# Designs tried in a protein design run: peptides against a protein of PDB entry 4N78. Part 22

Target 1, 186 residues: chain A of PDB entry 4N78
Amino acid sequence: HFQVICRLLGYQGIAVVMEELLKVVKSLLQGTILQYVKTLMEVMPKICRLPRHEYGSPGILEFFHHQLKDIVEYAELKTVCFQNLREVGNAILFCLLIEQSLSLEEVCDLLHAAPFQNILPRVHVKEGERLDAKMKRLESKYAPLHLVPLIERLGTPQQIAIAREGDLLTKERLCCGLSMFEVILT
Target 2, 155 residues: chain B of PDB entry 4N78
Amino acid sequence: MAELQMLLEEEIPGGRRALFDSYTNLERVADYCENNYIQSADKQRALEETKAYTTQSLASVAYLINTLANNVLQMLDIQASQLRRMESSINHISQTVDIHKEKVARREIGILTTNKNTSRTHKIIAPANLERPVRYIRKPIDYTILDDIGHGVKW

## One batch from the design tools (peptide; made by RFdiffusion4, then SolubleMPNN)

Design b1_p9_8_s1 (from b1_p9_8, 4 letters changed)
Fold by OpenDDE base, seed 5:
Structure b1_p9_8_s1 (fold): chain B 186 residues (1-186), chain C 155 residues (1-155), chain A 9 residues (1-9)
Amino acid sequence: as target 1 above (186 residues)
Amino acid sequence: as target 2 above (155 residues)
Amino acid sequence: PYLPVFEPP
């Protein structure tokens, strides 16, 4: 699902969605959640001492329940605050999953473009074969597919410019060194 | 452009008219030949004359058709060439626009990105200053990192 | 050879 969304939205669409999500998260954090946190801080018991061990686990639980009764009974906390926190969590997860999916798509694009860009994977060498010889054979095999050099030889100046620019755009991807999710966490 | 215009406006229409006129003329010639044959005392001479006119007429029509056909073919070739040039131009514009859109999109999403921190430093110190996206230093893409993600199609 | 357009006589 996320892969389809990434393909459908593209970079621009993803950016728009992410920006809007960030706005929503910011609004939730600075607005409703902050207000509830302030309210909770006001109603929190000033002194909460550890009950004596003699009360046992049930007694300790009851003690804390009593101390936190006002907080637990705060209906808006459960209905509004926790829902907002859930929304924030969902937004964060969404961003993470979108980024992961985008990264996968970018990797696929890079892999598909690689033969045309003179980027060859290291081939597993069977015992007895020289790596260099195999790589040379591979290079020779894919040499006719090198797009930019081919267009430089056969294309118009405009086509050459577009090809070079396209080649650059193909090579420069977010997955190579950039993270959106890290920005969201800050 | 001038050649195409001449073909479209003058040569081809002229050739078509000539063919049509030739048809009318052929009918007149046929009538003439028929009447001449009937009225002529020398039927053999009349027949030879008719044969000559027939041959000439056939040759003339063949010439007109050939000329018209060649002009039409030439017109089509010119038009095909023009269409190819237009297509090339449109493609160039389209590609330019697409590249531009892509650049804009990348700038937009780039605002939402930061450099991947390899160091697991514990403290999420919110960097106060949105560090300007450090110029993408082209590190050679080490594709070896992808070796572990791909379901190794065990061939 | 310009085949003369057959002008009917």
Scores: peptide ipSAE 0.043, ipTM 0.658, DockQ to the pose 0.006; fails the geometry check
Fold by OpenDDE base, seed 2:
Structure b1_p9_8_s1 (fold): chain B 186 residues (1-186), chain C 155 residues (1-155), chain A 9 residues (1-9)
Amino acid sequence: as target 1 above (186 residues)
Amino acid sequence: as target 2 above (155 residues)
Amino acid sequence: PYLPVFEPP
């Protein structure tokens, strides 16, 4: 599903969606969640001592339930705050999954374009084979597919310009060094 | 442009008219030959004259058809060339627009990106010396030392 | 070669 979304939206669509999600997250964090956190900090027992171990696990649980009773009974916490946190979580997950899907798509594009851009795969040399010979063979095999040099030789000036721009755009992808998710986490 | 116009407006219509006129003329020639043969005392001469007219007529029609065909082919070639040029122009514009849109999109998404902290994974310089795996003797952490500090369950 | 247009006699 996320792959389809990435394909459908493209870079522009993804940017728009992420910007809007960031706005929503910011609004939730700075507004409702912050208010609840402040309120909770005020209501939080100033001194919460660890109960004596003699109370056992049930007693300790009861102790904490008692100490946090007011917090647990705060209806707005369960309904509004947790819902907002869920929304934030979903937004973060969405961004993560979109970025991952986009990265996969970009990698696939790079792989598909590689033969046309004089990007040779790392050749696994089996024992006894000369790396140089294999590399030369690969170079020779893919040389006719190098698009930019081919167009530079046969194309019009306009076609050459377009080919160069296209080549650059194909090579410069987000997955090569940029992260959107890191921006979201900051 | 001028050549195509001449073909469309003058040469091809003219050729078509010529063929039509030729049809009418052929009918007249046929009638003439028939009458001449019937009325002539020298049938052999009349026949030879008819043969001559037939040959001339066939040659004339062949010429007219060939000329017209060549003009039509030339017209089609010119039109095909014009279409190819138009297609090329449209493709160029389309590609330019697509590239521009892509650049804009990339700028927009770029604002939402930061450089991946390449954690300089310190190239774990594989220590050249494979230090013999020091058998990590897991010294059992004697947690009994913590028994006096924490409210741990004394068994 | 231009073949003359046939004109009936």
Scores: peptide ipSAE 0.042, ipTM 0.660, DockQ to the pose 0.005
Fold by OpenDDE base, seed 3:
Structure b1_p9_8_s1 (fold): chain B 186 residues (1-186), chain C 155 residues (1-155), chain A 9 residues (1-9)
Amino acid sequence: as target 1 above (186 residues)
Amino acid sequence: as target 2 above (155 residues)
Amino acid sequence: PYLPVFEPP
């Protein structure tokens, strides 16, 4: 589903969706969630010491549950605040999954374009074979497929310009070093 | 352009008219040959003359058809070349627009990106001092402060 | 070779 969404929206559509999601997240965090958190901080026990480890995990859990019982039982916290937190979480997950899907598509595009851009994969060299000889053979094999040099030789000036721009756009992808998710977390 | 116009307006219509006229002439030649054969005392000579006219007629029709066909083919080649040029122009414009749109889109999404930093996972430092559990006196929490927040569920 | 269309007499 996310792959289809990425294909349908493209870079521009993804950017618009991400911007709107960021606005929603910001609104939720700075609005309702912040108000609840402030209120909860005011009513939070001033002194909540860690119980002794001798009580074990169940005893410690019971202790904290007892200390926070009134907060946990607050119906509005469960219905409104937690729902808003779920919405924020879903938005973050959506952004992450979109970025991952987009990265996969970009990698596939790069791989498909590689033979036409003089990008050769690392060749496995068996014992006794010279790496240089294999690489030269591969270069010779794919040399006729180099698109930009081919168009530079046979194409019109306009075609050459378009080919160069297309080549650049093909090489420059987000997956090469950019992350949207890190921006969302900041 | 001038050559295409000549083909469309003069050469091809002229060739079609010539071929049509040839059809009419062939009927006249056939009638002539039939009458000549019937009226001639020398049937052999009349037959040889008919053969000669038949050969000439076939050659003439073949020439007219060949000329017309070549003119039509030439016309089609010129038109095909024009269409290819138009297609090339449209493709060039389309590609230019697509590249521009892609650049704009990439700039827009680029604003939402940062360099991948290997963020060191901050270790959650557990508080070192196990403080003695102080008996917490439960103070009643007044939640009425939250009544104005959210969908206004009045409890 | 251009062969004119035969015109009967």
Scores: peptide ipSAE 0.045, ipTM 0.651, DockQ to the pose 0.005
Fold by OpenDDE base, seed 4:
Structure b1_p9_8_s1 (fold): chain B 186 residues (1-186), chain C 155 residues (1-155), chain A 9 residues (1-9)
Amino acid sequence: as target 1 above (186 residues)
Amino acid sequence: as target 2 above (155 residues)
Amino acid sequence: PYLPVFEPP
């Protein structure tokens, strides 16, 4: 589903959706969630000591559950605050999944374009074979597929310009060094 | 363009008219040959003349059909070439527009990106001194301070 | 050999 969404929206559509989601998340965080957090901080127990580690994780959890029982049972917290947090979580997950799907699509595009752009895969060298010889053989094999040089030889000036621009756009992908999700988390 | 126009406006219509005229002429020739054969005392000569006219007529029609066919084929070739040129032009424009749109889109999404940095996970340092469990006195929490927050039903 | 257009008698 996310792959289809990525294909449908493209870079522009994804950017628009991500920007709007960020606005929504920001609004939720700075609005309702912040207000609840501030209020909860005011009603939090002033003294909450860390229980002994000897009680183990279950005992520690029970302790904190007991200390925060009244807060956890607060109806407004469950209905409004937790719902908003779920919405934020869903938005974050959506962004993550979109980025992952986009990255996969970009990687696939790069892999498909590689033979046409003089990008050769790393070949496993078996014992007794020279890496250089294998690479030269591969280069020779794929040399006729190099699109830009081919168009430069056979194409019009306009076609050459388009081919060069297309080549650049194909090579420059977000997955090569950029992350959207990190921006969402800051 | 001038050649295509000549084919469409002059040569092909002219060829069609010539074929039509040829049809009417063939009827006249046939009538002539029939009458000549009936009236002629030398039937063999009349037959030979008819054969000659038939051969000539067939050759003429064949020529007219061939000429017209070639002109139509030429017209189609020119039109096909024009369509290919138009298609090429449209494709170039389309590709240029697509590249531009892609560049704009990439700028927009680029604003939402940062360099992939391996964030060093901060080691959570556990506090060295575990505080002794103090007897927990439950103080009732007043939640009335939250009444103004959210869509809670004012009971 | 372009055959002349036949003209009826």
Scores: peptide ipSAE 0.050, ipTM 0.664, DockQ to the pose 0.005

Design b1_p9_8_s2 (from b1_p9_8, 3 letters changed)
Fold by OpenDDE base, seed 5:
Structure b1_p9_8_s2 (fold): chain B 186 residues (1-186), chain C 155 residues (1-155), chain A 9 residues (1-9)
Amino acid sequence: as target 1 above (186 residues)
Amino acid sequence: as target 2 above (155 residues)
Amino acid sequence: PYLPMFQPP
């Protein structure tokens, strides 16, 4: 699902969605959640001492329940505050999953473009074969597919410019060194 | 452009008119030949004359058809060439627009990105200062990082 | 050669 969303939205669509999500998260955090946190701070017991161990686990639980009764009975905390926190969590997860999916798509694009850009994977060498010889053979095999050199040789100046720019855009991807999720967490 | 215009406005219509006129002329020639044959005392001569006119008429029509056909073919070749040039131009514009859109999109998403911190340090310290996106230093794409993500079909 | 269309006399 997220892969499909990434493909459908593209960079622009993803950016818009992420920006809006960030606005929503900011609004939730600075608005409702902050207000509830302030309220909770006001109703929090000023002194909460550890009960004596003699009360046992049930007694200790009852003690804390009594101390936190006002908080537990705060109906809006459960219905509104926790829901907002859930929404924030969902937004964060959404951003993470979108970024991961986008990274996968970008990797796929890079892999598909690689033969045309003279980017060859390291080939597994069987016993007895020289790596260098195998790599040279691969280079020779894919040499005719090198797009930019081919267009530079056969294309118009405009085509060459577009090819170079396209090549650059293909090579420069977010997955190579950029993270959106880290920005969301800050 | 002048050649195409001449073909479209003058040569081809002229050729078509010439063919039409030739049809009318052929009918007249036929009538003439028929009348000449009937009126002539020397039927053999009249027949030979008719044969000559027929041959000439056929040759003329063949020439007109050939000329018209060649002009039409030339017109089509010119038009095809023009269409190819237009297509090339449109493609160029389209590609330019797409590249521009892509650049804009990348800038937009770029503002939402930061450099991947390789440091495993657990403390999500909210960096106070939004570090300016460090200029993307073109590090060579180490594709080895991708080796672990794919279900490596161990061939 | 452009064979002029025979114009019947």
Scores: peptide ipSAE 0.049, ipTM 0.682, DockQ to the pose 0.005
Fold by OpenDDE base, seed 4:
Structure b1_p9_8_s2 (fold): chain B 186 residues (1-186), chain C 155 residues (1-155), chain A 9 residues (1-9)
Amino acid sequence: as target 1 above (186 residues)
Amino acid sequence: as target 2 above (155 residues)
Amino acid sequence: PYLPMFQPP
């Protein structure tokens, strides 16, 4: 589903959706969630000592559950605050999955374009084979497929310009060094 | 363009008219040959003349058909070439527009991106001093302070 | 060769 969404929206559509999601998340965090957190901080036990590590993780968890039992059972917290937190979580998850799906699509595009852009795969050298010889053989094999040089030789000036721009756009992908999800988390 | 126009407006219509005229002429030739054969005392000579006229007429029609066919084929070739050129032009424009749109889209999404930094996992340093287990004194939490927050049903 | 159509007299 996310792959289809990525394909349908493209970069522009994804950007718009993510911007709107960020606005929604910001609104939820700075609004309702912040208010509940402030209120919860006011009613939180002033003295909550860390239980001994000797009780183990289950015992420690039980302790905190006991200390916070009344807060957790607060009806409005469950209905409103937790719902808003779920919405935020869903938004974050959505952004993550969109980025992952987009990255996969971009990687696929890069892989498909590689033979046409003089990008050679890493060759596994078997024992007794020279890496240089294999690379030269691969270069020779794919040389006729190099699109930009081919168009530069056979195409019109306009076609050459388009080919160069297309080549650049094909090479430059977000997955090569950019992350949207990190921005969402900041 | 001038050649295509000449083919469409002059050569092809002219060829069609010539074929229609040829049809009429063939009827006249046939009538002539029939009458000549009936009236001629030398039937063999009349037959040979008819054969000659028939051969000439067929050759003429064949020539006209061939000329017209070639003109039509030439017209179609020119039109096909024009369509290909138009298609190429449209494709170039389309590609230019698509590249531009892609650049705009990339700028927009680029604003939402940062460099992938391998964030150093901050080692959560566990506090060294394990606080002694203090007897848990449950203080009742006053939830009335939350009454102003949310859509709580005031019972 | 273009052969003119015979026109009867």
Scores: peptide ipSAE 0.054, ipTM 0.679, DockQ to the pose 0.005; fails the geometry check
Fold by OpenDDE base, seed 2:
Structure b1_p9_8_s2 (fold): chain B 186 residues (1-186), chain C 155 residues (1-155), chain A 9 residues (1-9)
Amino acid sequence: as target 1 above (186 residues)
Amino acid sequence: as target 2 above (155 residues)
Amino acid sequence: PYLPMFQPP
């Protein structure tokens, strides 16, 4: 699903969605959640000492229930605050999954473009094979596929410009060094 | 353009008219040959004359057809060339627009990104050239990320 | 070469 969303939205669509999600998250955090946190801080027991172990687990639980009774009974906490936290969590998760899906798509694009961009894969050398010879063979094999040099040789100035721009755009991907999710977490 | 216009407005219509006229003329020639043969005391001479006129007529028609056909082919070639040029132009515009859109999109998403490398030293430097779609990270694109994901063609 | 059409007399 997220892969389809990434394909459908593209970079622009993803950017818009991410920006809006950030706004929503910010609004939730600075508004409702902050207010609840402040309220909770006010109602928190000033002194909450660990009860004696002699009370056992049930007694300790009862103690904390008593100390936190006001918090537990705060209906708005359960309904509104937790819902908002869920929304924030969902938004974060969504952003993460979108970024992951986008990264996968970008990687696939890079892989598909590699033969045309003089990007050779790391060749696994079997025992007894010379790495250099194998690499040269691969270079020779894919040399005719190098798009930019081919167009530079045969194409019009306009085609050359487009090819170079396209090549650059193909090489430059977010997955190569940029993260959106890290921005969301800050 | 002038050549195409001449073909469309003068040569091809003219050739068609010539063929039509030749049809009517052939009928007249046939009538003449028939009458000449009937009225002639020397049937052999009349027959030879008919053969000559037939040969001439066939040659003339063949020439007209060939000329017209060549003109039509030339017209089509010119039109095909024009269409190819138009297609090329449209494609160029389309590609330019797509590249532009992509650059804009990348700029927009770029503002939502930070460098994966926590090293304080790697500032995402906006490429000096505003035309560069992605904020150029001075670090060479590490394609090693592809090593883990690549369904390597197991050679 | 163009051969003119015969026109009977």
Scores: peptide ipSAE 0.061, ipTM 0.669, DockQ to the pose 0.005
Fold by OpenDDE base, seed 1:
Structure b1_p9_8_s2 (fold): chain B 186 residues (1-186), chain C 155 residues (1-155), chain A 9 residues (1-9)
Amino acid sequence: as target 1 above (186 residues)
Amino acid sequence: as target 2 above (155 residues)
Amino acid sequence: PYLPMFQPP
């Protein structure tokens, strides 16, 4: 599903969606969630010491239940605050999945373009074969497919310019060195 | 442009007019041949003359049709070439616009990105023997960095 | 060669 979304939206659409999601997340964090956190901090016991281990697990639980009674009974926390946190979580997950899906699409594009851009995969060398010789053979095999050199030789100046720009755009992908998710986490 | 205009405005219309005139002339030739045959005391000579005029007339019409057809074909070839040039121009503009749009889109999404902290992959200790940098071996983009991304989500 | 059309006299 996310792959289809990435294909449909493209870079522009993804950017718009991500920006809007970030705005929503920011609004939730700085607004409602912040207010609830402040309220919770106010109702938190000023001094909450660990109960003695002698009370056992049930006694310790009862102690904390009593100390946090006001928080536990705060109905809006359960309904509104937790819902907002779920929304934030969903937004983060959405962004992560979109980025992952986009990365996969970009990798596929790079792989498809590689033979035309003089990008050769690392070849498995069988015993007794020289890596250099094998790579040279591959290079020679795919040399006629190198698009930019071909267009530079046969194309018009305008075509050459477009080919170079297209080549650059094809090579420069987000997955090569950029992360959106890291921005979302900051 | 001048050649196409000449074909459209002068040569082709002129050829059509000539062909039409040939039609009227053929009728006159036919009438002449008929009358000449009827009035001639030497029927054999009249027949041979009629055959000569018939072959000449057919040759003339064939020439006119061929000339006109060639001019029409030439016109169409020139027009086809013009259309191809126009198509090429449109394609160039379209590609330029698409590249521009893509650059804009990438800038917009790029604002939402940060550089991946490339964990210092252990310095691949270049084997000591600096094999002569084979000139054209562009360092393969290490796509293995992406191998860890996506193992879990078989959706 | 262009053959002129015969014009009857």
Scores: peptide ipSAE 0.065, ipTM 0.681, DockQ to the pose 0.005; fails the geometry check

